# Peptides against a protein of PDB entry 3NZW, part 102

Target 1, 212 residues: chain A of PDB entry 3NZW
Amino acid sequence: TTTLAFRFQGGIIVAVDSRATAGNWVASQTVKKVIEINPFLLGTMAGGAADCQFWETWLGSQCRLHELREKERISVAAASKILSNLVYQYKGAGLSMGTMICGYTRKEGPTIYYVDSDGTRLKGDIFCVGSGQTFAYGVLDSNYKWDLSVEDALYLGKRSILAAAHRDAYSGGSVNLYHVTEDGWIYHGNHDVGELFWKVKEEEGSFNNVIG
Target 2, 222 residues: chain B of PDB entry 3NZW
Amino acid sequence: QFNPYGDNGGTILGIAGEDFAVLAGDTRNITDYSINSRYEPKVFDCGDNIVMSANGFAADGDALVKRFKNSVKWYHFDHNDKKLSINSAARNIQHLLYGKRFFPYYVHTIIAGLDEDGKGAVYSFDPVGSYEREQCRAGGAAASLIMPFLDNQVNFKNQYEPGTNGKVKKPLKYLSVEEVIKLVRDSFTSATERHIQVGDGLEILIVTKDGVRKEFYELKRD

## One batch from the design tools (peptide; made by RFdiffusion4, then SolubleMPNN)

Design b2_p17_7_s4 (from b2_p17_7, 11 letters changed)
Fold by OpenDDE base, seed 5:
Structure b2_p17_7_s4 (fold): chain B 212 residues (1-212), chain C 222 residues (1-222), chain A 17 residues (1-17)
Amino acid sequence: as target 1 above (212 residues)
Amino acid sequence: as target 2 above (222 residues)
Amino acid sequence: APKLFLEPFALPLLWFD
């Protein structure tokens, strides 16, 4: 798995691969590793598939309950804290989760929290999470700027996942790409890694370790 | 270390069509190298046009299916005999599986039916309740033998339009019931030849708007 | 962010590694 999220002048980019594995077995190439909690809030999934799906879906329910009770959308801070508190209660039980809660509220603006099953909760501007995270960071950190255009930021997110898919055997399938703004998240499509790889190689003159 | 799990072998396969879905399973039940039964059905009609199979440790599979059937019953009681949708069934099964997250059911679960638009639907689950809607899925002992075949024949992986020099993929299209049944039969026949835990009989449940139909075919009895 | 590592599982669980 490779997931990433970063803040920039235009909001938040979220990009994830779509491969699920069971050991050396590729179980699926089409998994959705982003949960759309509400129109303004996303969760990413890395680690145990069931743990992530179950608890992030549960989180979605908690966020909806908050909205109903408080007559206001839940903050990204509060949503991430709910999840963090939950996993902390299960500390030592064997949950495996690496998640990013990404969203927008008027109070907070664009916000990213990293939450994992070890009880870590971090607010930040850039996170890559999963077995391919280091490969993604290599590309992302080398090209990241706060002042990126939306187009360049989307490409950078996509390109970073592609790099990880290329080098990490446990990442691949496709890239799902999101842009989060003050108006909510926008889905920017599913990009097959096979097609994307050759396109990028041709356009950039990159990936020269592969002889097409 | 305590190992509460057995493995009863077998294989299951789901394929969704345009307006139908198929869930198939062999009828062999085995422990190690000993055949316990040559006809032990593992694909079940659960009502509301939902078929289910949980393949692996048969005791766990049977328990899970019974719990789901009971869940369907209670859903009707609580919601004025409302039909349980396939997506709601999938969510319910997730909760059944994840409820035993720390002592899982040792099974690969597949359900098949029609979605709310009348389109074929197949959902697959891992032992602890992760799930995905897919066009096809193989589970059980010979899943590794069948799944690549399904990738090629259902999802047309690695197939390209002739004369395009590999630049144009074969377009996705729905398969007919007859085509799907053929693929299922070929899959199980092939799997039976290469895996000792698969054989004896093939039971296929076909879900359409008109209900569930069952077909049975003999497999090799070696 | 910490790297997630796969441990051998007795059960064939799906993993988003």
Scores: peptide ipSAE 0.109, ipTM 0.789, DockQ to the pose 0.207; fails the geometry check
Fold by OpenDDE base, seed 1:
Structure b2_p17_7_s4 (fold): chain B 212 residues (1-212), chain C 222 residues (1-222), chain A 17 residues (1-17)
Amino acid sequence: as target 1 above (212 residues)
Amino acid sequence: as target 2 above (222 residues)
Amino acid sequence: APKLFLEPFALPLLWFD
C-alpha cells in the first residue's frame, strides 16, 4: 500500500493505490483505500483491510452523529481524535491501521492528521503511509512546494503513488486521486498504473530503468 | 495445541452480469485427503434474491450463513418486510465477521445478487469482514488457480485489440448468462484437475429479477 | 483491550500493505 496526503496553497491532495494483498497473493487491484466520510472529510487506509474499513466506517457514523447532535460539522481534529481514542483502546489487541484523516473546516482550514494503531496521532502537512511510503516520499519531497498549482499538486500526488507502485511490490493497481478544498473533496479519477506508467514515461522521459 | 479450525476445502466463484449474478461452488467436502461428502452444497439462497457462500472451515461457514439468514428474517420483522438490499447485506455480513475479529470465522465469503438498479452484484469478504464489490471473485482452495483466469476472461485483462500494437485494450462488455455459465464450468473443471480439494459436483445459483435458479453439473470424482 | 483468542493474522486476511 501507498497512501499520501499533503497540504499546499490550494488545499489538500490525497492519493492512494488500490492493491490489496494476502502475503504474496494479490487479492485485489481495485480496492478503495479512501473512505468518503462526508463531503469535507476523507480517511485513508493502510494496514489491515478489515480493521481500516470497519473502523473508518464506524468513524463516519460517529462524525454523522456529531453533526446531528451539535448541528455543526465535526472538526478534523475531533474526528481524528475519535479514531485515535478508539484504536488506543485496542492497543495491543493486534489492530493494524495507518490512516490519514483529511478535511476542511472553517475553524481549521485544510487539515491532515495521521492516526495509526500504535496510538500515534500527528498533525502535519505531508504524510506518506504504507509499505511504499518511502518511494512516494522520494518523489513527493523532491518536488513539493507550498505554492504548487492545483494541477501540479494533483500530478505530484499521482506521480508519487506511481513511483511507489513501480518499486513496491505491495502497491499497485490504480491511483485514486482527491483534491480537498473549502468546498469539499473532489474526486479526480481512477488512474490505472499500467496505463499511467507508460504515459508518464513517455511524457517525462522518466523511468529509464524500464525499456519499452 | 488446540486448533479450533478445520479446512474442508472446496472452491466458490461469483460473477456479476449486467442484469444477473452467479454464485457457484463445488460440492466436495474434504478433510485433509479424505472426502467427507461428494455432495454437500455450500451455496445458499438466503432470501431477498441474495445468494451466499462461506468457504473454508465448514462449521464456521454454516454458522455464518445461518446467522445471516436470521439477520434477513429479523430485518423483515423490524422493517415491515422490506427487501434487504445487496449492499446492506454486505454491510451486515461485515459486522457478523468483524464481530469475531479476535476469533475469526475461517472462511472466504461471497454473496451475489442484484443491486438496487437491477445490476448484477458480487461482494467478497475476507475472514474478518473486509469487503469489496467486484465483477468476479473466486474463493477457497483453488481460488489462486481460477482468479487469474477470471481476470482474463471476465475483465479481459491483458487482452488487446488486434492490430493496435497493444495500445487498445479489449473493450469491457457484460457477458451473457450462457457465457458466464460456460466460464464457471470451465473454471471448475480446470480447478478439479489441479486441486484435490475441488471436484465431485458443481452447483450454480443464478440470480435474476425473477429469482434464484439452480443448476447442477457433475465434476470429476477422483 | 480485548484479548485475542487466536492470532488473527494467521488466517488469510487481506492487507493494505
Scores: peptide ipSAE 0.179, ipTM 0.777, DockQ to the pose 0.087; fails the geometry check
Fold by OpenDDE base, seed 3:
Structure b2_p17_7_s4 (fold): chain B 212 residues (1-212), chain C 222 residues (1-222), chain A 17 residues (1-17)
Amino acid sequence: as target 1 above (212 residues)
Amino acid sequence: as target 2 above (222 residues)
Amino acid sequence: APKLFLEPFALPLLWFD
């Protein structure tokens, strides 16, 4: 798995691969590793598929309950704290989760929290999470600037996942791409890695380690 | 070492069509190298046009299916006989599986039916309740033999239009029920030849808007 | 811990690795 999120002048980019594995077995190439909690809030999934899917869905329910009770959308800080508190209660039980809670509120602006099953909760501007995270960071850190255009930021997110898919055996399938703004998240499509690789190689003159 | 689980072998396969879905399973039940039964159905009509199979440890599979059937019954009681949708069924099964997260049902679960738009739907589950809607899925002993075949024949993976130098993929299209049944039969006949835990009989449940139909075919009894 | 739980399982759990 490779997931990433970063803040820039135009909001938040979220990009994830779509491969699920069971040991050496590729179980699926089409998994959705982003949960759309509400129109302004996303969760990403890395680690145990069931743990992430179950508890992030549960988180969505808690966020909705907050809205109903408080007549206001939950903050990204509060949503991430709910998840963090939950996984902390299960610490030592064997949950495996590496998540990012990404969203926008008027109070916070565009916000990213990292939450994992070890009980870590971090606010930040850039996170890559999963077995391919180091490969994604290699591309992302080399090209990241706060002043990226939306187009360039979307491409950078997609390109970073592609790099990880190329080098990490546990990452691949496709890239799912999101842009989060003050008006909510926008889905920017599913990009098959097999097609995307050759396109990027041709357009950039990159991936010269592969001869077509 | 204490092992509470058994492995009863077998294989299951789901394929979604445009306006139908198919869930198939062999009828062999085995322990180690001993055939317990040559006809033990493992694909079930659960009502509300939902078919289900949980393949692996048969005791766990049967328990899970029974719990789900009960869940359907209670859903009707609590919601004025409302039909359970396939997506809601999938969510319910997730909760059944994840409720035993720390002592899982030792099964691969597949359900099939129609979505709310009348389109064929197949959902597959891991032992602890992660799930995905797919066009096709093989589960059980011979899943590793069948799944690549389904990738090629249902999803047309690695198929290209002739004369395009591999640049144009074969277009995706829905398969007819007759085509799907042929693929299912070919899958199981092939799996039976190469896997000792698969054989004896093939039961296919076909879900359409008109209900659930069953078909049975003999497999090799080796 | 999840990998430890996978050891006794002939049926693999799915991972988003």
Scores: peptide ipSAE 0.136, ipTM 0.793, DockQ to the pose 0.108; fails the geometry check
Fold by OpenDDE base, seed 4:
Structure b2_p17_7_s4 (fold): chain B 212 residues (1-212), chain C 222 residues (1-222), chain A 17 residues (1-17)
Amino acid sequence: as target 1 above (212 residues)
Amino acid sequence: as target 2 above (222 residues)
Amino acid sequence: APKLFLEPFALPLLWFD
């Protein structure tokens, strides 16, 4: 898995691969590793598929309950704290989760929290999470600027996942791409890694380790 | 050391069509190298046009299916006989599986039916309840033999239009029920040849708007 | 995560590695 999220002048970019594995077996190439909690809030998934899918779906329910009770959308801080508190209660039980809670509220603006099953909760501007995270960081860190255009930021997110998909055997399938703004998240499509690789190679003259 | 799990072998396969879905399973039940039964069905009609199989450890599979059937029953009681949708069924099964997260049902679960738009639907689950809707999925002993075949024949992976130098993919299309049945039969026939835990009989449940029908075919018995 | 008693049998859990 490779997931990433970063803040920039235009909001948040979220990009994830879509491969699920069971050891050496590629179980799926089409998994959705982003949960759309509400129109303004996303969660990403890395680690145990069931743990992430179950508890982030549960988180969605808790966020909805908050909205119903408080008549206001839940903050990114509060949403991430709910998840963090939950996984902390299960500390030592063997949950495996590496998540990013990304969203926008009027009070916070664009916000990213990292939450994992070890009980870590971090606010930050850039996170890559998963077995391919280091490959993604290599591209992302080399090209990241706060002042990126939306187009460039989207491409950078996509390109970083592509790099990870190329080098990490546990990442691949496709890139799911999101842009989060004050108006909510916008889905920017599913990009098959096979097609994307050749396109990028041709256009950039990159990936010269591959002949063809 | 005591192992609470057994392995009863077998293989299951789901394929979704445009307005139908198929869930198939062999009827062999085995322990180690001993055939317990040559006809032990593992694909079940659960009501509301939902068919289900949980393949792996048969005791766990049977328990899970019974719990789901009971869930359907109570859903009707609580919601004025409302039909349980396939997506809601999938969510319910996730909770059944994840409820035993720390002592899982040792099964690969597949359900098939029609979605709320009348389109074929197949959902597959891992032992602890992660699930995905797919056009096709193989599970069980010979899943690794069948799944790549389904990738090629259902999803047309690595197929290109002739004369395009590999630049144009074969377009996706729904398969007819007859085509799907052929693929299922070929899959199980092939799997039976290469896997000792697959054979004896093939039971296919076909879900349409008109209900569930069953077909049975003999497989190799050696 | 503690390993369950799945050996010698293996039904793999899915991972987003």
Scores: peptide ipSAE 0.113, ipTM 0.785, DockQ to the pose 0.087; fails the geometry check

Design b2_p17_8_s1 (from b2_p17_8, 10 letters changed)
Fold by OpenDDE base, seed 4:
Structure b2_p17_8_s1 (fold): chain B 212 residues (1-212), chain C 222 residues (1-222), chain A 17 residues (1-17)
Amino acid sequence: as target 1 above (212 residues)
Amino acid sequence: as target 2 above (222 residues)
Amino acid sequence: LETALAEAIARNEKFLK
């Protein structure tokens, strides 16, 4: 798995691969590793697929209950804290989760929290999570600027996942791409790695380790 | 070392069509290298046009299916006989599976039916309740033999239009029920040849707007 | 039991590594 999220002048970019594995077996190439909690809030998944899918869906329910009770959308801080508190209660039980909670509220602006099954909760501007995270960081860190255009930021997110998909055997399938703004998240499509790789190679003159 | 699970073998697969879905399973039940039964159905009509199979450890599979059937019953009681949608069924099954997260049902679960738009739907589950809607999925002993075949023949993976130098993929299209049945039969006959835990009989449940029908075919009894 | 369960899960659970 490779997931990433970063803040920039235009909001948040979220990009994830779609491969699931069971040992050496590719279990799926089409896993949705982004959960759309509400129109303004996203959760990413790494680790146990069931753990992430179950608890982030549960989180969605808790966020909805918050809205009903408080007559206001939940903050990214509060949403991430709910999840963090939950997984902390299960600490040591064997949950496997590496998640990012990404969203936009008027109070907070664009916000990213990292939450994992160890009980770690971190606010930050840039996170890559998964077995391919180091590959993604290599590209992302080399090209990241706060002042990126939306187009460049989207491409950078996509390109970083592509790099990880290329080098990490446990990442691949496709890139799912999101842009989060004050008006909510926007889905920017599913990009099959098989096609995207060759396109990027041709356009950039990159990936010269592969002859095609 | 103590193992709380058995393995009763077998294989299942689901394929969604445009306005139908198919869930098929062999009828062989084994323990180790012994055939317990040559005809033990493992694909079930659960009502509300939902068919289900939980393949692996049969005791766990039967328990899960019974729990789901009971869930359907109570859904009707609580919601004025409202039809349980396939997506809601999938969510319910997730909760059944994840409820035993720390002592999982040792099964690969597939359900098939029609979505709320009348389109064929197949949902697959891992033992702890992660689920995904897919056009096709193989589960069980010979899943590794069948799934790549389905990738190629249902989703047309690695197929290109002739004369395009690999630049144009074969377009996705729905398969007819007849084509799907052919693929299912070829899958199981092939799997039977290469896997000792697959064989004896093939039962296919076909879900359409008109209900569930069953077809049976003989497999090798080796 | 815990070891057996862990092994069973590891072999069959979909993992987003």
Scores: peptide ipSAE 0.372, ipTM 0.832, DockQ to the pose 0.093; fails the geometry check
Fold by OpenDDE base, seed 3:
Structure b2_p17_8_s1 (fold): chain B 212 residues (1-212), chain C 222 residues (1-222), chain A 17 residues (1-17)
Amino acid sequence: as target 1 above (212 residues)
Amino acid sequence: as target 2 above (222 residues)
Amino acid sequence: LETALAEAIARNEKFLK
């Protein structure tokens, strides 16, 4: 798995691969590793598929309950804290989760929290999570600027996942891409790695380790 | 050391068509190298045009199916006989599976039916309840033999239009029920040849808007 | 039991590694 999220002048970019594995077996190439919690809030998934899918869906319910009770959208801080508190209660039980809670509220602006099953909760501007995270960081860190255009930021997110998909055996399938703004998240499509790789290679003149 | 799980072998396969879905399973039940039964059905009509199979440890599979059937019953009681949609069924099954997250049902679960638009739907689950809607899925002992075949023949993976120098993929297209049945039969006959835990009989449940029908075919009894 | 469960899960659970 490779997931990433970063803040920039235009909001938040979220990009994820879509491969799931069971040992050496590719279980799926089409997993949705982003949960759309509400129109302004996203959750990413890495680790145990069931753990992430179950608890982030549960989180969505908690976020909706918050809105109903408080007549206000839940903050990214509060949403991430709910999840963090939950997984912390299960600490030692064997949950496997590496998540990012990404969203926008008027109070917070664009906000990203990292939450994992160890109980770690971090606010930050840039996170890559999963077995391919270091590959993604290599590309992302090399090209990241706060002042990226939306177009460049989207491309950078997509390109970083592509790099990880190329090098990490546990990442691949496709890139799912999101842009989060004050108006909510926008889905920017599913990009098959097989097609995207050759396109990027040709356009950039990159991936010269591959002949073809 | 004590192992709470058994492995009763077998293989299951789901394929979604445009306005139908198929869930198939062999009828062999084994323990180790011994055939317990040559006809033990493992694909079930659960009502509301939902068919289900949970393949692996049969005791767990049967328990899960029974719980789901009971869930369907109570859904009707609680919601004025409303039909349980396939997506809601999938969510319910997730909760059944994840409810035993720390002592999982040792099964690979597949359900098939029609979505609310009348389109064929197949959902697959891991032992702890992660689920995904897919066009096709193989589960069980010979899943590793069948799934790549389905990738190629249902989803047309690695197929390209002739004369395009590999630049144009074969377009996705729904298969007819007849074509799907052929693929299912070929899958199981092939799996039977190469896996000792698969054989004896093939039972296919076909879900359409008109209900569930069953087909049965003999497999090798080796 | 714990070992058996862990092994069973490792072999069959889908991971988003």
Scores: peptide ipSAE 0.370, ipTM 0.837, DockQ to the pose 0.093; fails the geometry check
Fold by OpenDDE base, seed 2:
Order: C-alpha cells, then sequence, then structure tokens
Structure b2_p17_8_s1 (fold): chain B 212 residues (1-212), chain C 222 residues (1-222), chain A 17 residues (1-17)
C-alpha cells in the first residue's frame, strides 16, 4: 500500500494505490483506500483491510452523529481524535491501521491528521503511509512546494504513487486521486498504473530503468 | 499444536453480468485427504434475491450463512417486509464477520444478486469482514487457479485489440448468461483437474429479476 | 490459540500493506 496526503496553497491532495495482498497473493487491484466520510472529510486506509474499512466506516457514522447533535460539521481534529481514541482502546489487541484523516473546516482550514493503531496521532502537512511510503516520499519531497499549482499538485500526488507502485511489490493497481478544497473534496479519477506508467515514461522521459 | 479451524476445501466463484449474477461452488467436502461428501451444497439462496457462500471451514461457513439468513428474517420483521438490498446485505455480513474479529469465521464469503438498479452484483469478503464489490471473484482452494483466468476472460486483462501494437485494450463488455456459465464450467473443470480439493459436482445459482435458478453439473469424481 | 489465530489471519486476511 501507498497512501499520501499533503497540504499546499490550493488545499489538500490525497492519492492512494488500490492493491490489496494476502501474503504473496494479490487479493485485489481495485480496493478503495479512501473513505469519503462527508463532502469535506476523507479517510485513507493502510494496514488490515477489515480493520480500516470497519472502523473508518464507523468513524463516518460518529461524524454524522456529531453533525446531527451539534448542527455543524465535525472538525478534522475531533474526527481524528475519535478514531485515535478508539484504536487506543484496542491497543495490544492486534488492530493494524495506518490512516490519514484529511479535510476542511472553516475553523481549521485544510487539515491532515495521521492516526495509526499504535495510538499515534499527528497533525502535519505531508504524510506518506504504507509499505511504499518511502518511495512516495522520494518523489514527493523532491518536488513539493507550498506554492504548487493545483494541476502540478495533482500530478505530483499521482506521480508519487506511481513511483511507489513501480518499486513496491505491495503497491499497485491504480491511483485514486482527490483534491480537497474549501468547497469539499473533488475526485480526480482512477488511473490504472499499467497505462499511467507508460504515459508518464513517455511524457517525462523517466523510468529509464525500463526499456520501452 | 492446537488448531481451532478445519479446512473443508472446495471452491466458489461469483460473476456479475449486466442484469444477472451467478454464484457457483463445487459440492466436494473434504478433510485432509478424505472426501467427506461428494454432494454438500455450499451456495445458498438466502431470500430477497441474495445468494451466499462462505467457503473454507464448513462449520464456520454454515454458521455464518445461518446467521445471515436469520438477519434477513429479522430485517423483514423490523422493517415491514422491506427487501434487503445487496449492498445492505454486504454491510450486514461485514458486521457478522467483524463481530468475530478476534476469533474469525475461517471462510471466504461471496454473495451475489442484483443492485438497486437491477445490475448484477458480486461482493466478496475476507475472514474478518473487509468487502468489495467486484465483477468476479473466486474463493477457496482453487481460487489461485481460477482468479487469473477470470481476470483474463471476464475483465479482459492483458488483452489488446489486434493490430494496435498493444496500445488499445480490449474493451470491457458484459457477458451473457450463457457465456458466464461457460466460463464457470471451464473454471471448475480445469480447477478439478489440478486441485484435489475440488470436484464431484458443480452447483450454479443464477440470480435474475425473475428469481434464483439453480443448475447442476457433474465434475470429475477422482 | 492466539498463535493459531494470528497465523490464520495472516494467511487469509486482506492487507493494505
Amino acid sequence: as target 1 above (212 residues)
Amino acid sequence: as target 2 above (222 residues)
Amino acid sequence: LETALAEAIARNEKFLK
């Protein structure tokens, strides 16, 4: 798995691969590793598929309950804290989760929290999570600037996942791409790695370790 | 070393069509190298045009299916005989599975039916309740033999239009019921040839707007 | 039992590594 999120002048980019594995078996190439909690809030998934899917869906329910009770959208801080508190209660039980809670509220602006099953909760501007995270960081860190255009930021997110898919055996399938703004998240499509690789290679003149 | 789980072998397969879905399973039940039964159905009509199979440890599979059937019953009681949608069924099954997260049902679960738009739907589950809607899924002993075949023949993976130098993929299209049944039969006959835990019989449940139809085919009994 | 369960899960659980 490779998931990433980063803040920039235009909001938040979220990009994830779509591969699931069971040992050496590719269980799926089409997993949705982003949960759309609400129109302004996303959760990413890495680790145990069931743990992430179950508890982030549960988180969505808690966020909706908050909205119903408080008559306002939940903050990214509060949403991430709910999840963090939950996983902390299960500490030692064997949950496996690496998640990013990404969203926008008027109070916070664009916000990213990293939450994992160890109980770690971190606010930050850039996170890559999963077995391919270091590959993604390599591309992302080398090209990241706060002042990226939306177009460049989207491409950078997509490109970073592609790099990870190329080098990490546990990442692949496709890239799902999101842009989060003050108006909410926008889905920027599913990009098959098989097609994307060759396109990027040709356009950039990159991936010269592979003969075309 | 104590193992709380058994393995009863077998294989299941789901394929979604445009306005139908199929869920198939062999009827062999084994323990180790011994055939317990040559006809033990493992694909079930659960009502509301939902078919279900939970393949792996049969005791767990049966328990899960029974619980789901009961869930359907109570859904009707609690919601004025409302039809349970396939997506809601999938969510319910997730909760059944994840409710035993720390002592899982040792099964690969697949359900099939029609979505609320009348389109074929297949959902697959891991033992602890992660689930995904897919066009096709193989589960069980011979899943590793069948799934790549389905990737190629249902989703047309690695197929390109002739004369395009591999630049144009074969377009996705829905398969007819007849085509799907052919693929299912070929999948199971081939799996039976290469896997000792698969064989004896093939039962296919076909879900359409008109209900659930069952077909049965003999497989090799060796 | 715990070891057996852990092993069973490891072999069959879908993982988003």
Scores: peptide ipSAE 0.377, ipTM 0.838, DockQ to the pose 0.091; fails the geometry check
Fold by OpenDDE base, seed 5:
Structure b2_p17_8_s1 (fold): chain B 212 residues (1-212), chain C 222 residues (1-222), chain A 17 residues (1-17)
Amino acid sequence: as target 1 above (212 residues)
Amino acid sequence: as target 2 above (222 residues)
Amino acid sequence: LETALAEAIARNEKFLK
């Protein structure tokens, strides 16, 4: 898995691959590793597929209950804290989760929290999570600027996942891409790695380790 | 070393069409190298036009199917005989599976039916309740033999339009029920040749707007 | 039991590594 999220002048970019594995077996190439909690809040998934899918869906329910009770959307801080508190209660039980909670509230603005099954909760501007995270960081860190255009930021997110899909055997399938703004998240499509790789190689003159 | 799980072998396969879905399974039940039964159905009509199979350890599979059938029953009681949708069924099954997260049902679960738009739907589950809607899925002993075949023949993976220099993929299209049945039969006959835990009989449940029908075919009995 | 469960999970559980 490779997931990433970063803040920039235009909001938040979220990009993820879509591969799931069971040992050496490619279990799926079409997994949705982003949960759309509400129109303003996203969660990413890495680790145990069931753990992430179950508890992030549960988180969505808790966020909805908050809205009903408080007559206001839940903050990104509070949503991430609910999940963090939950996994901390299960510490030692064997849950495997690496998640980013990304969203916008008027109070916080664009916000990203990293939450994992060790109980770590971090607020930050840039995170890559999964077995391919270091490959993604290599591309992302070398090209990141706060002042990226929306177009360039979307491409950078997509391109970073592509790099990880290329080098990490546990990442691949497709890139799912999101842009989060004050008006909510916008889905920017599913990009099959098999097609995207050759397109990027031709346009950039990159990936010269592959002859073609 | 103690192992709480058995392995009763077998293989299951789901394929979604445009306005139908199929869920098929062999009827062989084994323990180790012994055939317990040559006809032990493992694909079930659960009501509300939902068919289900949980393949692996049969004791766990049967328990899970019974729990789901009971869930359907209570859903009707609690919601004025409302039909359980296939997506809601999938969510319910996730909770059944994840409820045993720390002592899982040792099964690969597949359900098939029609979505609320009348389109064919197949959902597959891992032992702890991760689920995904897919066009096709093989599960069980010979899943690794069949799934690549389905990638090629249902989703047309690695196929290109002739004369396009590999630049144009073969377009996705729905298969007819007759075509799907052919693929299912070819899958199981081939799997039977290469896997000792697959054989004896093939039972196919076909879900349409008109309900569930069953077809049966003989497989090799060796 | 824990070992048996861990092995079973490792073989069959889907991971988003």
Scores: peptide ipSAE 0.380, ipTM 0.836, DockQ to the pose 0.092; fails the geometry check

